# Designs tried in a protein design run: peptides against a protein of PDB entry 4CIC. Part 220

Target 1, 148 residues: chain A of PDB entry 4CIC
Amino acid sequence: KVSTKGHYGVQAMFDLAQHFGEGPVSLKSIAERQGLSEPYLEQLIAVLRKAGLVKSVRGAQGGYILAREPRDIKVGDIIRVLEGPIAPVESVSQDDPEHSLKFDFSVTKSVWEKVKKSIEEVLDSITLADMLKDAEEAQMAQGYMYYI
Target 2, 147 residues: chain B of PDB entry 4CIC
Amino acid sequence: KVSTKGHYGVQAMFDLAQHFGEGPVSLKSIAERQGLSEPYLEQLIAVLRKAGLVKSVRGAQGGYILAREPRDIKVGDIIRVLEGPIAPVESVSQDDPEHSLKFDFSVTKSVWEKVKKSIEEVLDSITLADMLKDAEEAQMAQGYMYY

## One batch from the design tools (peptide; made by RFdiffusion4, then SolubleMPNN)

Design b2_p28_5_s3 (from b2_p28_5, 10 letters changed)
Fold by OpenDDE base, seed 4:
Structure b2_p28_5_s3 (fold): chain B 148 residues (1-148), chain C 147 residues (1-147), chain A 28 residues (1-28)
Amino acid sequence: as target 1 above (148 residues)
Amino acid sequence: as target 2 above (147 residues)
Amino acid sequence: MEDGEKYAIDLPVLAEEDGEKYAIDLKV
C-alpha cells in the first residue's frame, strides 16, 4: 500500500505536469480532475510547495505550477517529500504490540534493505516526463483501437 | 513496513534453515533464539505448514523442519504464504476514510505496478540458502575483526 | 479449490519530514 498521501501526491503532481507551460492551475480544477477533496489537496500542495516541487502564483489567474520541469521531478522525489525516506519501517502489528519488529537480526534486515533499495531505484527512475510520455502512448493506443 | 507477520515468518524460516539436516526444532527453541512469542510463532508455523514450507515431526524429539531444502525456498514464497500476493494495496488513510485510493488512473497505477514487480523480483531472487551464506560471510567478517 | 487467501504486505515506508516520521504502508 502506497499511502493515500503518496498516491494522491503523485496524481496531483502529474496533473500539474500535464498543464506545465499553460500557466497556473487552481486547486479546485486539480481536485475535480483527480477526484480529490480540495481540503486534502491543499494539505498536499502545502507540503509539496514547502519542498520546492510546486510554486504558488498569486493573482486573479493564480494557482499552482510545477517548480521544475517534469523531467527534473522524479516520482521518488515526490514520495520522499510526502512520505519521507522509503524505508521498510517496523510495523507495530496491532495484534501483538509487545513484538515491535526489532530488525535486530542482521541477515533479515539485509533482505528488507535490498527491497528498500529496489523501490528507491524504481521510483527514482521514473520522472513526471516519463509519466507524460506513458500517458500519450496510452492515448495513441486507445485511438488506434477506435479506428479498427 | 513488512508486516510483523512477514518479518517474523522470514526469521522463523531462517532459523529452521540454520538447523536444516540436524532434525526437528522445537517452537520453543525458535521462539527463544528469534525473540518471538511462542503463541505468535505457533500461528506463523501453522500457516507455513499448511502452505507446505514446513513439516511437523511427531515424537519425543518432535518439532518442525523445512519441507524443502533452503535453496528451494525463496523469501518471496514465505512472504506470499504469510501476507499473500505482493501488491500495493490501497491504504485507507486513517485521516481521510472517504478517499480510498482508487487506482483508477492508469498511469499512476503503472508506477505502483513497477514497484510491485521490483519487490517481487528482489524477494524471489533471495533464497534461504542465500541468507545462510550471507550469515556465514558476516560471521567470517566479524571473526576477522577480532584477530 | 482453496481460495488463495490474498495476503497483503504492509510496507510502511518511513518518511521523515521536519523531524516527523511518516509511514507508507505498502501492503503487498
Scores: peptide ipSAE 0.030, ipTM 0.776, DockQ to the pose 0.082; fails the geometry check
Fold by OpenDDE base, seed 2:
Structure b2_p28_5_s3 (fold): chain B 148 residues (1-148), chain C 147 residues (1-147), chain A 28 residues (1-28)
Amino acid sequence: as target 1 above (148 residues)
Amino acid sequence: as target 2 above (147 residues)
Amino acid sequence: MEDGEKYAIDLPVLAEEDGEKYAIDLKV
């Protein structure tokens, strides 16, 4: 499960990528475009900033920028910062709190480790620059459907 | 995060795979070996049975068996049955119930779809027979360290 | 004793089978 935090964190980082090179973006403007609450976005941005993925700019045109170029930020980097290491964690099921998932079963653990590795490989293969390109291609495809 | 249901479901199915061909296995014996509560296991087995992955056998030596050979049951099949199809869901975060993840952002959605596809490919690449083989190899490796 | 901060990624995996959408809480 990509947490709401991971999902919205990727959206916020993608919004900053779309405005990369245009100067600082206000949290308000990101929140408005992404349909996020400003207080929630502030919490996300605080974590991302602490991790060095986002930079705060002070002044009248203050706000936030990506701390690196979009090509140098992987989706995996964002998720690791927001959610920590992508590891299959023992969920305490709400239905049986006494049965902490004892991942003691080595073979089933190896299955989840393979899943984890696969997720990491995918998320590390996608940069914010790749997402920008995909967005441009999608917009062009929509534009072509209106001209035909 | 594999749900507790998915995790224990795979464990229970793996236990049934280890005993495949030996006849029906009681829920009690599975629960004891896997460290599961019998009532919880009963719920899992009910779902797996309804999906046709497990078969109930009646009688004095009654219990459960795999409905198919271990090679014909993917981990993906088990997870799909227990948790439904593997797709990135809008989690209503407990922290902000008002912000349903509007997956309306097509590009971020595509990222999660790629993750989904990758998970499905992994889970569909692993059978219960593969897990049996991995367990045998692990036991052999442990046995060789004691000699 | 390094407190291995178990980072749980709750990957909601929406499972679609036969047109029905299911939510899988994949704690990654």
Scores: peptide ipSAE 0.031, ipTM 0.776, DockQ to the pose 0.148; fails the geometry check
Fold by OpenDDE base, seed 1:
Structure b2_p28_5_s3 (fold): chain B 148 residues (1-148), chain C 147 residues (1-147), chain A 28 residues (1-28)
Amino acid sequence: as target 1 above (148 residues)
Amino acid sequence: as target 2 above (147 residues)
Amino acid sequence: MEDGEKYAIDLPVLAEEDGEKYAIDLKV
């Protein structure tokens, strides 16, 4: 599961990337475009701001901007800020606290570490600039489908 | 989350792999060795059996065996049986049912599809035979540290 | 053709920020 936080965080950061260079955008406008509740978005933006991925601009035309260029923000950076480092969590199932997943079995632990590493590599290979490019390509492909 | 189900399922299948060729093992013995509750293991084994990864042997020395050789069972096969296809699931947070993650945004969806594909590739690259080999190598390394 | 039940695996991905480990539930 990409948590709801991770997903919506990437979505909100992508919205800010689409408006990068146009000036600050309001939380309300991001929430409306991305189909997020404004209170939930405020929480996400607060975390992202504290981590230095987003900046607040003050004034009558105030709002939020990316703190770095879209090419300098990896999806992995966003996920690490919102979710922390992608590690295999031993879900302590609430129902049986005594059966803590003893990840003590070195071999099974190594499987999940390999999975973790692969996820990190993928998320660190994708920037907000890559996502912008993918969106442009998708829009062009849709435009071509309307002309045929 | 690798669900507790996925983790324990791999652990139970690995225990069966370690005893492959020695005959059937009891659920009790697997549960004791792997630190699992026997009732929970029964549920896992029932699913794995239904999927044809495990066979039950009847009789006084009855129990369970792998249905295939350890080399012919991928970790991905175990996980798909227990958890289903490795898809990025929108956790509908129970607390806000109205904010269903609209994965409708094609670009964000593509990110999670790439993650999914990477996980599937890793899990499909690891067999129970690979895990057995890794365990043997780890035991040899520990044995060499004791000498 | 029976709609193949999309099995969702919740992969907890631990996230560690500032020494705190966070769990990301990846439903796979």
Scores: peptide ipSAE 0.030, ipTM 0.774, DockQ to the pose 0.096; fails the geometry check
Fold by OpenDDE base, seed 3:
Structure b2_p28_5_s3 (fold): chain B 148 residues (1-148), chain C 147 residues (1-147), chain A 28 residues (1-28)
Amino acid sequence: as target 1 above (148 residues)
Amino acid sequence: as target 2 above (147 residues)
Amino acid sequence: MEDGEKYAIDLPVLAEEDGEKYAIDLKV
């Protein structure tokens, strides 16, 4: 599972990226735009802030900003902060709780390590700046479809 | 999480690949070699059989065989049969059950679709024959370290 | 050596079978 944590964390960080350079954004406004509960977003932002991906700004126009430029934040960085390292975890089978997945089978372990590596490479290849660009391109494409 | 189902399914299929051409293998023998419970393996094999990846052979030397050659079975085929299509699920957050992951956010959805595609590409690039070759190479490498 | 918290990334892979969506927890 991309945890709800990872998914919503990427959404919240993307919202902050869209407002980068405009000043601090309130958690309430992020929550409203992203369809998140404000309390849940507070928990996510606390973790992201502790990891140095987000900064809090104090004052009447206080809120949160990205701690780095969107180009300097990978999706992989967000996911690692919220969910930790993308590692094949020995899941205890819910279906067979007595059998811990001993990834001790070297060949099958290698398969999952290849999968892990591919996920990491993808997530590390996507920045918040890339996501901003993709969003702009999608909006332009939609705009052009209305002008035809 | 690769489900335990996917993991053990790949192990069971790999065991059958190692014995491909030797005739039917008993579930008991697979379970013993792979460290699986026989009842759990029966459930996995039932699904794999229904999907046409495994055949049951009846008789005193009965058991299971791969339904296709190891080169014709991708790891991705096994995973899709056992776990279904590798798609980013709207997981109900256990942490926030009131918030269904509405993947309605197109840009974030695209990220997860890229991840999905990458996983599928990797799993579809690996056959049971590739796994057999990797196992042989690993055994040879271990054998050479003892000389 | 500190047991590094193995963060299980539960990658829910949506499997859709017969119209039922189930989450495949890819513990990567």
Scores: peptide ipSAE 0.034, ipTM 0.772, DockQ to the pose 0.168; fails the geometry check

Design b2_p28_5_s4 (from b2_p28_5, 10 letters changed)
Fold by OpenDDE base, seed 5:
Structure b2_p28_5_s4 (fold): chain B 148 residues (1-148), chain C 147 residues (1-147), chain A 28 residues (1-28)
Amino acid sequence: as target 1 above (148 residues)
Amino acid sequence: as target 2 above (147 residues)
Amino acid sequence: MEDGEKFAIDLPVLAEEDGEKFAIDLKV
């Protein structure tokens, strides 16, 4: 499970990327397009703004914009801001404190560290600009299927 | 969070790999060495046995063995058996069925598919034999620091 | 000892064709 927070955060940031250069986007319009509740989106945007990934624009047509170009925002940056740093499994089993993973089997830990590193590499290899390009390519491919 | 199930499953399978060729290992001995409750380990071993990754040996010195050589068991095989298939984002948010991720944004989905594939590639690249080798190398490195 | 903040990616399971969903809660 990518947390609902990470997933919707990437969707909201992608919506802002699609409107990059067109001016401020209202929270309401993002919420409507992305199928999010406006209150939930407000919480996400507050975190993303505090991290410097989005900017608030004031005025009658106020709203939000990306704080950087889509090419300068990695999916990994969004996920780290919303979910925190990608850290290895400390299974704090809340339920059985006595069976805390005391056996820090260095070897088993190294497996999860390799998995972590691989995820970070993937998420850091994908920018919002890459996602925009993929969306354009998908739309073009659909357009060609209707003309054949 | 690798689920506690996946984590402890890999630990239990690694314990069986360390004893591979030495005969059956009791659940009690695995539980003691790995810091697991015996009842929890019984549940894990039952799943792993049903999947054909472990075998039960009957007798006075009965217990469990790996069903295959350590080189023929990937960490990915263990995780798939215990956790199910490594599948990307269907956030079935149980709590808000109306905000089910209806927007199958193909592009956002593709990000998570790339993450899934990367995880699978890593977990499928590591065998129990690789883990045994890493453990031996770590022990040797510690031994050299004492001399 | 830098307090490495713990990130749990609950990677939702994309159903493979047979519908079984694997969630790796990757505490990143």
Scores: peptide ipSAE 0.029, ipTM 0.804, DockQ to the pose 0.162; fails the geometry check
Fold by OpenDDE base, seed 3:
Structure b2_p28_5_s4 (fold): chain B 148 residues (1-148), chain C 147 residues (1-147), chain A 28 residues (1-28)
Amino acid sequence: as target 1 above (148 residues)
Amino acid sequence: as target 2 above (147 residues)
Amino acid sequence: MEDGEKFAIDLPVLAEEDGEKFAIDLKV
């Protein structure tokens, strides 16, 4: 389950990546750009800061910066910090609450482990630098469509 | 979120695959082997039957069979039938119910699309026949550890 | 055994228009 927390965490980290090297960004400015509530973003940033992905800068122009270069932060790192380890949930079905998914069936468990591994590999293959590049390419492609 | 429905659906389909060619299997016998309630399994089988993955056989030895060979049923097919398209859920965060995940941010959306695609590729790469083979290999490996 | 923080990746449904929500609850 990628929670809202994971999604918004990636958005907030991406916003900080876009401003990397420009100095500290206020939570208010991130919240406004990303369409997040400032209180909710504060909770996310607190977790990300504790994990060492974000740094707080004090002063009149205080705010937050990435603690590492965008190339050194994987999407998987952000998700693991916010959500914990990427593992298939034993969903208690609302329809059969008595049957907790005991993944006791080894063969079916192996299917979900393959899915988990695949998700981890994808998220660990994408850095904030890759996302920046993708955003730049998308903007250039849009710019070219306006010139044709 | 692989729902309990998807998980148990794959288990039930795998049970039917293990008995493929042996004739119809009763829901009761599947439920007993897979540790499922018979009423819950009946609901799963109804969906799977409607999707043409399972066939009902009538008669004194009635029950269910796979509608296709195990090699012709992907895990992805089972999951799509039971869960719908493998799409990340807009989780309304319990923590911020006012913020629905508007995947309006194109770049972050592309990340989740890559994840979705990867899940689909994995689930579409695994057939019930592959699962049968894996089960046989696991049983053989256990048999070799006892010798 | 330490209460490992359950990572539930609610993979957000990329709602295709009529899309049945596939929720993979990945419990860690």
Scores: peptide ipSAE 0.026, ipTM 0.802, DockQ to the pose 0.197; fails the geometry check
Fold by OpenDDE base, seed 1:
Structure b2_p28_5_s4 (fold): chain B 148 residues (1-148), chain C 147 residues (1-147), chain A 28 residues (1-28)
Amino acid sequence: as target 1 above (148 residues)
Amino acid sequence: as target 2 above (147 residues)
Amino acid sequence: MEDGEKFAIDLPVLAEEDGEKFAIDLKV
């Protein structure tokens, strides 16, 4: 599960990446563009700011900016800040709360560790700059479909 | 989250793989060895049986067996049967139920599709036979530490 | 035993209409 926090956090960070170099962006404008509640976005931005991924700019034209260039922010960095370390979690199923997953079975644990490692490798391979490039390519592809 | 269902399903299927070729195994014996409730295991086995991963053997020495050889059952097959197709699930965070994840952002969607694909590739690369081999190697390594 | 921070990746369901949505509740 990428939680709602992880998803919206990546979305908000991507919005800041699209405006990188244009100056500070207001939370209101991010919330409007990304379809987020402003209070929820404020909580996400507070966590991202505390982790040093976002900076607050003060003044009449104040707002938020990325603290690093889009190429220097991995999706994995955003997810680790919002969700914590990517670990397979023993979900206590709501259906049988008495049976704690005894992950003591070394072999089953190794399967989930392989899954974890694979997710981490993917998320650490994608930067906000890669996402910007993918967005430009998608817009060009749409533009070509309107001219045919 | 590998759900408890996926985890215990893999664990139960692995127990059946360890006994593959020895005949039918009772649900009670699987539950005892794997630390599962027998009622919960019965639900899992019912789903796995319906999907054709497990067979029920009738008789006085009845029980369950793998429906295929351990090498012909991927972890991905077990997970897809128990959990459905490995897709990113929009959890409605309990904290903001009003904001449905609008995955309409094509770029963010592509990130999660890459993660999904990576998970599927890993789970489809691991068979119950691979898990049996890993267990034997782990037991040998422990045996060598005791000598 | 350090309580390993459990990562729950709630991967959003790709809202394809008829597709069975699998939630890998990867607990962080």
Scores: peptide ipSAE 0.026, ipTM 0.801, DockQ to the pose 0.179; fails the geometry check
Fold by OpenDDE base, seed 4:
Structure b2_p28_5_s4 (fold): chain B 148 residues (1-148), chain C 147 residues (1-147), chain A 28 residues (1-28)
Amino acid sequence: as target 1 above (148 residues)
Amino acid sequence: as target 2 above (147 residues)
Amino acid sequence: MEDGEKFAIDLPVLAEEDGEKFAIDLKV
């Protein structure tokens, strides 16, 4: 389960990246394209704006823009802003409340720390510019299937 | 949230690795050392046994052993057996049931597939033998702090 | 049908300000 916040936050930021340089995009238009509720998107955008990843533009043609170029925004930056630092939760399993996962086992903890670090490295290796490039490549590949 | 099953399954398998070559270990002794309930551990061991990672030994000194050497059991093998294949769950967020995370966005899906692959690579790079070595190194480091 | 028990790795991403833990449930 990718948190809904993280997933939709990446989608909203990607939508803003697709419109980067075209001017401000309305929350309504992002919500419509990404299949999000406008109130939910407003909450995500508020957090992203506070973190300096998004800027609000005021006026009749106002809306939101990326605060930085797509190449200067990592997926990891978006996730850390919306969700905070990627940590293995000491999840108390709701299903077995008697077995609080105390990460007290140092060796087992080191396994999950390696997993955490690997996830951070992957998310920090992907920029919004990389996602734009992947989208263009996918569109070209689909375009070739319609001409055959 | 590492699932309790995955976490405790790795702990139980690690306990069996620590006793590898010493003969069969009772579920009771594993449960006591790992802070697990014996009934919960019995369920985990049943799954691990069915998957061929653990063997049961019968008799008065019966119990469980690793079915393979610690170097031949990856953490990824344990996790896949207990939890299944590492997949980004299309989780319907319980908190926002109206927003079913449809992974329909191909580009966003590719990000999570890269994360999944990275987790699999890490878990497949760690064996129970590597965990034994890490435990020995940690014990030596603690021993040097007491002198 | 072996209901493949899905492994959820909740990766809480601890946002410092609001104490909200980000859980990436990776269902294994």
Scores: peptide ipSAE 0.027, ipTM 0.802, DockQ to the pose 0.069; fails the geometry check

